# Peptides against a protein of PDB entry 1MQS: the designs that were tried, part 73

Target 1, 223 residues: chain A of PDB entry 1MQS
Amino acid sequence: ILKMLFLNKDLNNNDNITTITDDIFNQQEIIWKVLILDIKSTATISSVLRVNDLLKAGITVHSLIKQDRSPLPDVPAIYFVSPTKENIDIIVNDLKSDKYSEFYINFTSSLPRNLLEDLAQQVSITGKSDKIKQVYDQYLDFIVTEPELFSLEISNAYLTLNDPKTTEEEITGLCANIADGLFNTVLTINSIPIIRAAKGGPAEIIAEKLGTKLRDFVINTNS

## One batch from the design tools (peptide; made by RFdiffusion4, then SolubleMPNN)

Design b2_p17_2_s2 (from b2_p17_2, 8 letters changed)
Fold by OpenDDE base, seed 2:
Formats: sequence, structure tokens, C-alpha cells
Structure b2_p17_2_s2 (fold): chain B 223 residues (1-223), chain A 17 residues (1-17)
Amino acid sequence: as target 1 above (223 residues)
Amino acid sequence: KEKERYQAFLSKYKSLV
């Protein structure tokens, strides 16, 4: 939940809510957001967070998804709602109406494939997909972000890659998986990127693997 | 372009399920 409120950034789960919120509040600029809930998610939020926690997370206003909400076209919104057709339709309608500046969509449970396809289809038709910054399924740990920022949501990737106990084989394997994910993304976008990575670390390994895959693909496609 | 992005999303989602 806190992760969601901080736009699905990684948080140190070893600390209590107060410590986490204080640390984040002190370390970064607070992005003020609207929180859109349903009845179920309201109960969830209320059970875990206090009003002060919401404020520290940058939540200025929260509303129910089914309520009439005033447009705030300059304010980003976090949706934390059940994965239902109704909620998807409302979100898409909010998108069409430019109700908010950005949309961070978080479903309270696993999003069925058919609903994901429906969401994707509807959003694609609007021409406003750039406003959808995230679609998060917490059960799958899967986040789709805007085209300019992409996350594969590989669990503990940073920790694994930076843990001195991690073997080279494990690192190589993880980097390969990351590269595969990126490769698939590139193919879908149908654009060959310029790859930039920091030298001397896992990012370089990933970049090399991705580069090789792309080169091989281009060669094979043009043969 | 927009459709392609979400198609990529769908593809990745299917791999995770």
C-alpha cells in the first residue's frame, strides 16, 4: 500500500510505516496526488494507514471512484480499486475527460486477462495512453509505465545484483531475463533503441545481451 | 504506437500468469 502511494517505488519493508513515510518525506519532494478508492480498498487503507500517513504520502484528497469527482487536470491520481469492468470503464471515462494529469492504476487483486485486454483496448482508442503512467497488479508484481519509463518488476533485482553472495551465474541469468524482457518490449514498439548503460555493473551485462539479441534479430530478419 | 505499447503489456502479462 505504501509502495503504491509512493508511485510503486521500492520501500524498505523492514521499517514501520512512520519511519518509511518520514524518511521518504525528508528525502524527496512530495508529489501531491488524489487517491481514488472503492469501498473495499477504503477499508484496506483505513486498516493500515492513518490520515497523517496519507498526507505524508502526498495524498491531498481521496474519493470513491463512483462518486462525482471534480476535474483536477493538473493533479496526478492514484487509483486503488477492484479489478472490475465497471471500475475500468470509469477510469477510461476519467481518462477521456482529462479528469487528472496522470493516472497511476493499482488493482486491489489480480486483474484477469480479459479485463486487461479490455482496458488496453479502450485506452488505445482514447489516444491518451501517455497519461497512464502505471498499471499495477500487485499479485503479479507487474507494472506497466509510460513509454519513457518502463519497469519489468523483477522481484529483488537490485538486491540480487548487488548482493556479494550472489553468484556470477545467478547474475548472468537474471541479466539474461531482463534483457529478454527488454527485447520483447523493443520488438513490440517496433523501434530499435540506442542502448545506454552504466559501465562496470549489471547494466552493462544487460546492455550487451540486449544489443546482441537486437543485432541477431535484425540480421535474421533481413536475410 | 499506443496500441503497440499495450500489446507489449499484454504479452508480458501473459508470460507472468
Scores: peptide ipSAE 0.018, ipTM 0.593, DockQ to the pose 0.099; fails the geometry check
Fold by OpenDDE base, seed 4:
Structure b2_p17_2_s2 (fold): chain B 223 residues (1-223), chain A 17 residues (1-17)
Amino acid sequence: as target 1 above (223 residues)
Amino acid sequence: KEKERYQAFLSKYKSLV
C-alpha cells in the first residue's frame, strides 16, 4: 500500500511504515495527491494505514469513487479500487472531465482481460491516455475487518437534534461538539475516514465541520 | 509485474488508435 501511495516507487521493505514514511517525508518533496477509494479498498487502507501515514504519503484528500468529487485538475490522483466495470466507467468519466492532472490506477485485485480491454477502449475514445500514468494490479484483496460501531456517548444528542424547540445555535453548537469528538477519534485511530452523512440535516453539518477540521489539521501540520 | 499491466494496457490502447 505504501508503495502505491508513493506512486509505486521502490521502497525499502525492511522498515516499518513509520520509518518509511518519515524517511520519505524528510528526504523528498511531498507530492500531494488525491486518493480515490471504494468501499472495499477503504477497509483495506483503514486496516493498514493511519491518517498520519496517508498524510505523510502526501494524500491530501481521499474520497469514495462513487461520491461527487470536486475537480482538482492540477492534482494527481491515485485510484485504489476494485476491478469492476462500474469503477472503470467512473475513472474514464473522471478522465473525460479532466478531474485530475494524472491518473495512477491501482486495482485491489487482478483486472480481468475483458475489463482491461474495456478500459483501453474507453480511454482510446477520450484521447487522454497520456494522463494515465499507471495501471497496476496491487493484489491487496485483504479481508476487511468488520466495520466497528462506536459512540461518542454524548448525552441526549438525538433528542437535542430532533427537538423542534432546539435553537439553531444549540444545534450548531452540538454539531461542533460532535465534530470535535469525531475529529479526536480520527486522530486517535490515526485513520482519515471517508465521511458519509445524510444530506439535509445535522449529519451533513457535522460532516462538513469534521471535513474542515481535518483539512485544517493537515494544512497546519504540514506547514 | 506492475509495469506489465500498464504495458498491456498501452498495447491494447495502441491497437485501438
Scores: peptide ipSAE 0.217, ipTM 0.832, DockQ to the pose 0.050; fails the geometry check
Fold by OpenDDE base, seed 5:
Structure b2_p17_2_s2 (fold): chain B 223 residues (1-223), chain A 17 residues (1-17)
Amino acid sequence: as target 1 above (223 residues)
Amino acid sequence: KEKERYQAFLSKYKSLV
C-alpha cells in the first residue's frame, strides 16, 4: 500500500510504516496526490493505514470513485479500486474530462484480460494515453484485522456456505472466489504458506483450489 | 492509429505487471 502511495517507487522494506513515512517526509519533496477509492479498497486502506499516514504520503484528498469529484487538473491521481467494468468506465470518463494531471491506476486484484483490453481500447480512443502513468495489480483485496487474522470481506459468504438451499455450483463458485482472494493475499505477503483446512467441507475445496493456484504460480514464475 | 495506441498501452501494462 505504501509503495502505491509513493507511485510504486522502491521503498526500503526494513522499516515500519511510521519510519518509512517519516523518512520520506523528511528527505523528499512531497508530491501531493488525490487518492480515489471504492468501498472495498477503503476498507483495505483503513485496516492498514491511519489518516496521518495518508497525509505523510502526500495524499491531500481521498474520495470514492462513484462520488462527484471536483476537477483538479494540476494534481496527479492515484486510483486504488476493484477491477470492474464500472470502475474502468469511470476512470476513462475522468480521463476524458481531464479531471487530473496524471492517472496512476491500481487495482485491488488482478485485472482480467478482457477488462484490460477494454481499458486499453477506451483509453486509446481518447488519445490521452500519455496521462496514464501506471496500471498495476496490487493484490490487496483483504482487510488486516490483526497480525494473525485477516478478512476477504466477501459479502454473505457465511450465509451462502451455511444455507442448505445453496447449490453445489454456487458453493464451488464462492470457494473459487475465496481461493482467489487468499491467493492475492499470499502474493501480497510474499510468502508461501502452509495450508491447513478442515476436511469434508468448503474449507477443503478452498484449500485445494488455493494449492493448485500456488503451484501453478510457482511453476510459471520459475519458468 | 487506434490499434497502434491500443497495442502500445497493452504493452505498457504488461511491462508494469
Scores: peptide ipSAE 0.131, ipTM 0.760, DockQ to the pose 0.435
Fold by OpenDDE base, seed 1:
Structure b2_p17_2_s2 (fold): chain B 223 residues (1-223), chain A 17 residues (1-17)
Amino acid sequence: as target 1 above (223 residues)
Amino acid sequence: KEKERYQAFLSKYKSLV
């Protein structure tokens, strides 16, 4: 949740939310954001964060997605909402109306293929896809417009990994291909990375594979 | 044009998964 509030950037490895927010608040420029929630995510946020924590994370205003919200065209918005057709339609409408400057979309659970396709289609029609900076769900972190972001240009990776019809063999094969791509990237950069991946999904599998490859490489090059 | 934009959008997000 904190990572989401800081636009899914890397945070210090500290288990204390208050300490993290204090450190960031004091040491870094705060990007003020609007937080858009639904009923379910409101309960989630309220269980973990205090109002002061939200403020320290740069959340100036938080509102329900179904509420009438004033346009803040110069302010980025974080959506943390359920992956539903209704919420997608609202987000797209907000995009069409230029309600916010940037859109960081975090779904509270896995985004089904059909809804991803619907989102993509609707956003494409608006011509404002550049304003969608991130799309995340429980298993996948999609950063689309960060300077430090790179792509392996693997077609349909998300769809393949999240389609219930995809076989274990296909998933394993794709994860291996992604890990190989990342490994090659690491070698090109000539720096051993700190690997961070979402737990409980394909990203963890990929991270483990990549870690193994890197370890093997280091061992083999030092022999 | 719409199809192309759709594919471009999808590719942008698919590349990260």
Scores: peptide ipSAE 0.020, ipTM 0.585, DockQ to the pose 0.174; fails the geometry check

Design b2_p17_2_s4 (from b2_p17_2, 9 letters changed)
Fold by OpenDDE base, seed 1:
Structure b2_p17_2_s4 (fold): chain B 223 residues (1-223), chain A 17 residues (1-17)
Amino acid sequence: as target 1 above (223 residues)
Amino acid sequence: EREKRYNEFLSKYKSLV
């Protein structure tokens, strides 16, 4: 998250949030930015950072992407939003209207290929592609409640997985979504977990899917 | 020109997967 707030520059991750923000604030000229969020990413940010942390990272103001926002043509903007068609269209509209000086786009999870192509096409039509500086998948699709506990914030997951009326397709789909969320969490914390799951149920399915994703990722990254 | 801008945009995309 801090890396994103500092425009995805390399930061020393060995220090706590306060030390990092203090060191950067004291040693370098702070670049003031606007932070654009959606409901989901707001929850993510609020679970990890305090208002003072945002200020120290150079965030002057933060707003929801769907809110009416005043133009700040001399201020760079960080978007941290879900990879949806709606958000893409809003970003493109903001680009067309010269709402900000620079656009640093960060998606909370992986941007699907079809949406990437759509975004690229729309941006190319605007003629303002130079104003977009970064487009990153951040994989911050989870809530940190405490250092040793996190949540994917999937509503009624237990109920859905244990309802006898739920179809196999629905279970498989939900397990895949959970595995994706866990995978994103692993990538975010940069630590390969030892997976423990109850046997004979959805937890085992999720664990297997997660294991496969991690193995595939490691193989693809090392090849 | 559109293709150039399209490719420029794609070059700015970074994903871990």
Scores: peptide ipSAE 0.386, ipTM 0.901, DockQ to the pose 0.633
Fold by OpenDDE base, seed 3:
Structure b2_p17_2_s4 (fold): chain B 223 residues (1-223), chain A 17 residues (1-17)
Amino acid sequence: as target 1 above (223 residues)
Amino acid sequence: EREKRYNEFLSKYKSLV
């Protein structure tokens, strides 16, 4: 996985993940890139890497392949996804739209010949094959377990957020409290979350606050 | 031209996989 995050360059370190990331971070300039995942690969990444590991590997943002993603035409992208027709079509669509500068495609398991041919066929039509820098089978298939639900046990959160009499300051304060709880959860799980939030509401505020906390934590840990 | 790009992509994949 780490090799993939470093664009499948040779890593000469036989040490643990932390040592490898530290060594690379200290020895080489970090190439910032986007990581695109699906549900299965998200679970795989989260089980192996910490939030700090992704940042040390130069992952600026990560998102699900099916999510709407903003164009970053000057940023390279790593795809780590299941070898499905659907994912191939999305990758090709991203290629057509020049969503990223470079495409490093990694499949969680072996890409069948028919899908490889389909990918090649579609890419050939775009005329943008030069942007595809890598196509790898990583052989990291993961079975997603049943979803887990937890609660932060914040009393009257829903009521507070939906009461017209609630002030912006109160909403902001509550959102900060929720973000703190989520941050603690992330630290406890020691995994990398993908954050989804509705736009234009408290959920977005919470997501932003949580993101900031995670970034600050990584910066402080590395200092 | 399309066929050329198709073959180039396939060749590239084979070399990288």
Scores: peptide ipSAE 0.137, ipTM 0.750, DockQ to the pose 0.194
Fold by OpenDDE base, seed 2:
Structure b2_p17_2_s4 (fold): chain B 223 residues (1-223), chain A 17 residues (1-17)
Amino acid sequence: as target 1 above (223 residues)
Amino acid sequence: EREKRYNEFLSKYKSLV
């Protein structure tokens, strides 16, 4: 998160948040930015950072992407939002309207290829691609409640997985989403976990999906 | 990998332009 707030510059990961923010605040020129969030990313940020941390990162204003926002054409904006068609459309509209000077786009999870293509297509029509400075997948689709406990904040996940009326397709879809969230968490932690799951249920499905994703990732990163 | 997404975006953009 801090890296994103500092426009994805390399930060020393071993430092405490306060130390990092203080060091950057003292050593580097603060670039004042607007932070654009959605409900999900707001929860994520709020679980990890304090308002004062945002200020130290140069965030002057933060707003929800769906809220009416005043144009700040001379101010760069960081978008940290879910990878959805709706959010892409809003970003492009903001781009088209010259709402901000620069656009640093960060998605809370991996942007699907089709949406990336859509983003590119829409931006091509605007002719303002030069304002898009970054497009990143931030694997931060989770809330940190404790250092060793986190939540994906998937609504009714337990109920859905345990409801006998839930279809196999729904279960499979939800398990895929959970696995994606866990994968993102693993990448954030930068450590390959030992996966333990109960057998014969959704947990096993999730574990299998996660294992596959991790294996694929390791293979792709080593090539 | 982070630069990869941006590069992918740029690649797609350039192909359209």
Scores: peptide ipSAE 0.251, ipTM 0.853, DockQ to the pose 0.078
Fold by OpenDDE base, seed 4:
Structure b2_p17_2_s4 (fold): chain B 223 residues (1-223), chain A 17 residues (1-17)
Amino acid sequence: as target 1 above (223 residues)
Amino acid sequence: EREKRYNEFLSKYKSLV
């Protein structure tokens, strides 16, 4: 997250947030920028950073992507939002309207190819592709609750998975989404875990899906 | 020109996957 806030520059990951922000604040001129979030990414940011941390990172204003935002044509913007068609269209509209000086786009999870192509096509039509400085999949689709504990913050996941009225298709779909979130988390940690899950339930389904994703990733990246 | 801009944009995209 801090790396993203500092425009994806390399930071010393061994230091705590306070040390990093203080060092950067003292050594370099702060680039003031706006941070555009959605509801989900707001929760992610809030779980890790305080308002003061954002200020130290040069975030002068933060807003929701769906909110009406005032133009700041001389200020660079960091987008940290879910990879959805809706968000893409809003970003493109902001680009068209010259709402900000520069666009640093960060998706909370992997942008599907079809959406990437759509975004690229729309941007190419605007003639303002030069204003887009970065487009990153951050894989930060999780909430940090404790140093060694995180949550995907899926609403009513337990209830849905344990409700006898829930269909198998719904369970399978939810398990897939959970596995995707876990996969993103693993990529962020940059370590392949040993997966442990209870047998005979949705946890096993999730574990299997996650295992498959990890195996596929390893195979594809090493080939 | 559009194709150039299209490719330029894609070159800015980074993903671990």
Scores: peptide ipSAE 0.389, ipTM 0.903, DockQ to the pose 0.637

Design b2_p17_3_s1 (from b2_p17_3, 12 letters changed)
Fold by OpenDDE base, seed 5:
Structure b2_p17_3_s1 (fold): chain B 223 residues (1-223), chain A 17 residues (1-17)
Amino acid sequence: as target 1 above (223 residues)
Amino acid sequence: MKDLTEELKKLIKEYKK
């Protein structure tokens, strides 16, 4: 998240949020930016950062993507939103209207190929592709509710896992999705966890899948 | 995290064609 707020520049990974923001604030010229969010990303940002952190990162104003926003043609904008057709259409509309000087687009999860192509097609028509400076998938599909507690907020996950009518294949698929989300969370936090799970249920399946992913990652990064 | 910038730019060029 901090990397995104600083336009995906390389940040020193070993410092806490406060140290990073203080160092940047003291050493670099602050680039003032607008932060555009949706409901999901607002929850994510709010769980990880304080308002003061946003200010220190140069965020002058933050607003919802669906909200009517005043044009700031001389100010760069950071979008941190879900990868949806609706959000893409709004971004393109903002681009057409020259609402901001530059566009830094960050999707909260993986952007499907079809949506990437749609974005490209729409932008190609505008003739303003030069204003799009960056496009990233952030894979921040989690919300921290309290210290050391977070949720992936996968829709109906609890219901699906506890429904006796759910098939083994469905459970396996959902567990894989949860494991992927947890893996992305671990990478985002940059801390390898000790995995604990209840035995004999979906939690164990998830733990095994996550463990495998983490082991594979460690092997590949140390190679 | 995945940088899609170059891929997007490539696709934009293809659609202009």
Scores: peptide ipSAE 0.649, ipTM 0.961, DockQ to the pose 0.681
Fold by OpenDDE base, seed 2:
Structure b2_p17_3_s1 (fold): chain B 223 residues (1-223), chain A 17 residues (1-17)
Amino acid sequence: as target 1 above (223 residues)
Amino acid sequence: MKDLTEELKKLIKEYKK
């Protein structure tokens, strides 16, 4: 996973995550990237990495692949998603729309030959194959026992929320946006989460907003 | 982990023909 976040560069596997990220952060220029996930890969990432680790790896924004994402044509993107026809179609669509500057595609498991051929065929039509820099499939040898749900755009939110110059209005607006993103994520997963948040900060605000949205949804659907 | 980049590029080239 760390290797992927650093664009599949060789890392010293003998060091812990903190040491690796600190060393890279201090010794190399950080390339800021967008991380595109699906539900499965989100659970994987959350089990191994913390928000601070993502930031140190240069992940400025993360989003779900099925979510509407704003174009960042000057920013490279890392896809870490399941090898499915649906995800391939979305990636190709993102490529067609020039959503990102570069595409680093990492599948969470082995990519079947038929899907590789499908990807190739679709990309061939776009004329934008040069934007695809890497394609990897991975073998995840660990079981996620306690999946954590990361908010969308956690890195961006973290930076904004921890900036002492950020206004209360900006915080409120950001919290609302985060809650909306989380709500959409919950709907996608089709499960109602138990919400826990630290008291006295933005996390509590977000949790409250999310809770309200979920309650409203449940009421409206049972209606 | 397997690097599929070159294989993909090869296939893309084949489909362009």
Scores: peptide ipSAE 0.652, ipTM 0.960, DockQ to the pose 0.357
Fold by OpenDDE base, seed 1:
Parts: sequence; structure tokens; C-alpha cells
Structure b2_p17_3_s1 (fold): chain B 223 residues (1-223), chain A 17 residues (1-17)
Amino acid sequence: as target 1 above (223 residues)
Amino acid sequence: MKDLTEELKKLIKEYKK
């Protein structure tokens, strides 16, 4: 799962989640990205990862695939969903609408050949195959029980960022909270990472806030 | 875990011909 969050880069699996995330956070450039889940994958993620782990992996927002999601055309997206016709159709629709800049697709179980062909056919029609960067399957070999608390946190983040009734203040507040989490992480690991943030989305806001906090900290520490 | 990226890209090219 962590490998997926880091765009399937090679990770040392012998370390615990915290050590892995800290090492990557310290040594590699952080790419801000969106995580798209379904009900099953949400349960899995909730059982294995904490919100802080997602933040350390550069996940700025996560949402359900069936929910109405705001377009973030400059932000890369990670899909972690069941290999169903419905999910494939949604992914293709997201591709058609240029909802995200890049598509990293990870299916929770084995993708049947017929669905792979269907995906290929639909993508071929869009002319946007270059946006699909990765496709993986068989990510989950075990079923994890659903923690209720994690689902609530995901929903809260989604609602705050995607609800048209959400005020600018609320969005700013959430971004500030995320930036605080990242800031605390940076301080804990005693290393300043290189951060890449896509323009036009929450990632940019978060990156800006984080940058400000880090600058302020450095100034205050040298004082 | 299985990487299907190259297989998908191959199939896409076939459908475009």
C-alpha cells in the first residue's frame, strides 16, 4: 500500500510504516496527489494507515470514486479501487473530463482480461492515453475490517474541499491543519523535503502554508 | 501485485489501428 502511495517506487519493506514514510519524506521529493478509493479499499487503507501516514505520502485529499469530485486538472491522482466495470467507466470518464493531470490506477484484486480490454478500448477513444502513467492489480491479498473512524475522516476532508457550500475560511482551515501536520512531521524527522505541488488545487495551498511555517520556524530558531 | 501498464499501452495501440 505504501508503495502505491509513492507511485510504486521501490521501498524497503523491512521497516515499519513510520520509518518508511520518514525515510522517503526525508530523502525524496514529495509529490502532492489525490487518492480515490471505494468502500472496500477505504476499509483496507483505514486498517493499515493513519491520516498522518497519508500526509507523509503527499496525499492532500482523498475521496470515494462514486462521489462527485472537484476537478483538479493539475494534480496527479491515485486510484485504489475494485476492478469493476463501473469503476473503469468512472475512471475513463474522469480521464475524458481531464479531472486530473496524471492517472495512477491500482486495482485491489486481479483485473479480468475482458475488463483490461474494455479499459484499453475506452481509453483509445479518448486520445488521452498519455495521462495514464501506471496500472497495477492484485494489490490486496487479504480482507481488512472497516474502522468507522477512518471513513469519517475521509468524508470530512472530501466534504470540506468539494462541497460548493464550503466557505473559503473552511477550506483554508483544513489546509492549515494539513500543513500543521506536515510541519510537525518535518520537525520530527529533522529534515526539510523538496515539495512539488500542483497548481490550482489544495496541494498548492498546503504547500504555500507549509513553506511559510518552515520559513517562520527557521527565522525564529536562528534568532 | 502485477504491473499491467505495458500490456494496457499495447492494447491501446492495437485499438487505434
Scores: peptide ipSAE 0.661, ipTM 0.963, DockQ to the pose 0.346
Fold by OpenDDE base, seed 4:
Structure b2_p17_3_s1 (fold): chain B 223 residues (1-223), chain A 17 residues (1-17)
Amino acid sequence: as target 1 above (223 residues)
Amino acid sequence: MKDLTEELKKLIKEYKK
């Protein structure tokens, strides 16, 4: 996984993850990248790496492949996703739309020949094959950690958010507090979050705020 | 881990043909 995050450069396998990331991070040239995941690979990454590890590897943003993602045409992308027709189609669509500057594709397991051919066929039509820098398939048998449920233990959060008498300012303030709590939790447990929130409610506000905080943190640590 | 880059590039060329 670390090798993938460093664009499959040779890494000294004798060092632990922390030592490797520290050594590379201390080296002057960090290439900032976007990491594109799916549900399965997210679990894998979360089981092996911490948020700080990703940051040290130059991962500025990570997103789910099925999520709406903002174009970052000047930023290289690492895909670490399951070898499925659906994911291939999405990758090709991202390529067509010039969503990223370069594409480093890593499949979480062996890519069947038919899917490789499909990928090739679709890419051939785009005329943008030069943007695909690497394609790897991997045999990763990682133990996915069981999902953990936790609470921020914010008193009366549910009541406040659902009370029709609560002002917009109060909701906004509470959402900010929740986002702060989640942010701190993310940093503490060193978990890579996939943010999922119901649309049209406080959860969405919280998700947006949390996303912003995470992005800001990454930006500030890179400066 | 298997590098499929060259194989992919080869296939892409074949389809352009």
Scores: peptide ipSAE 0.652, ipTM 0.961, DockQ to the pose 0.373

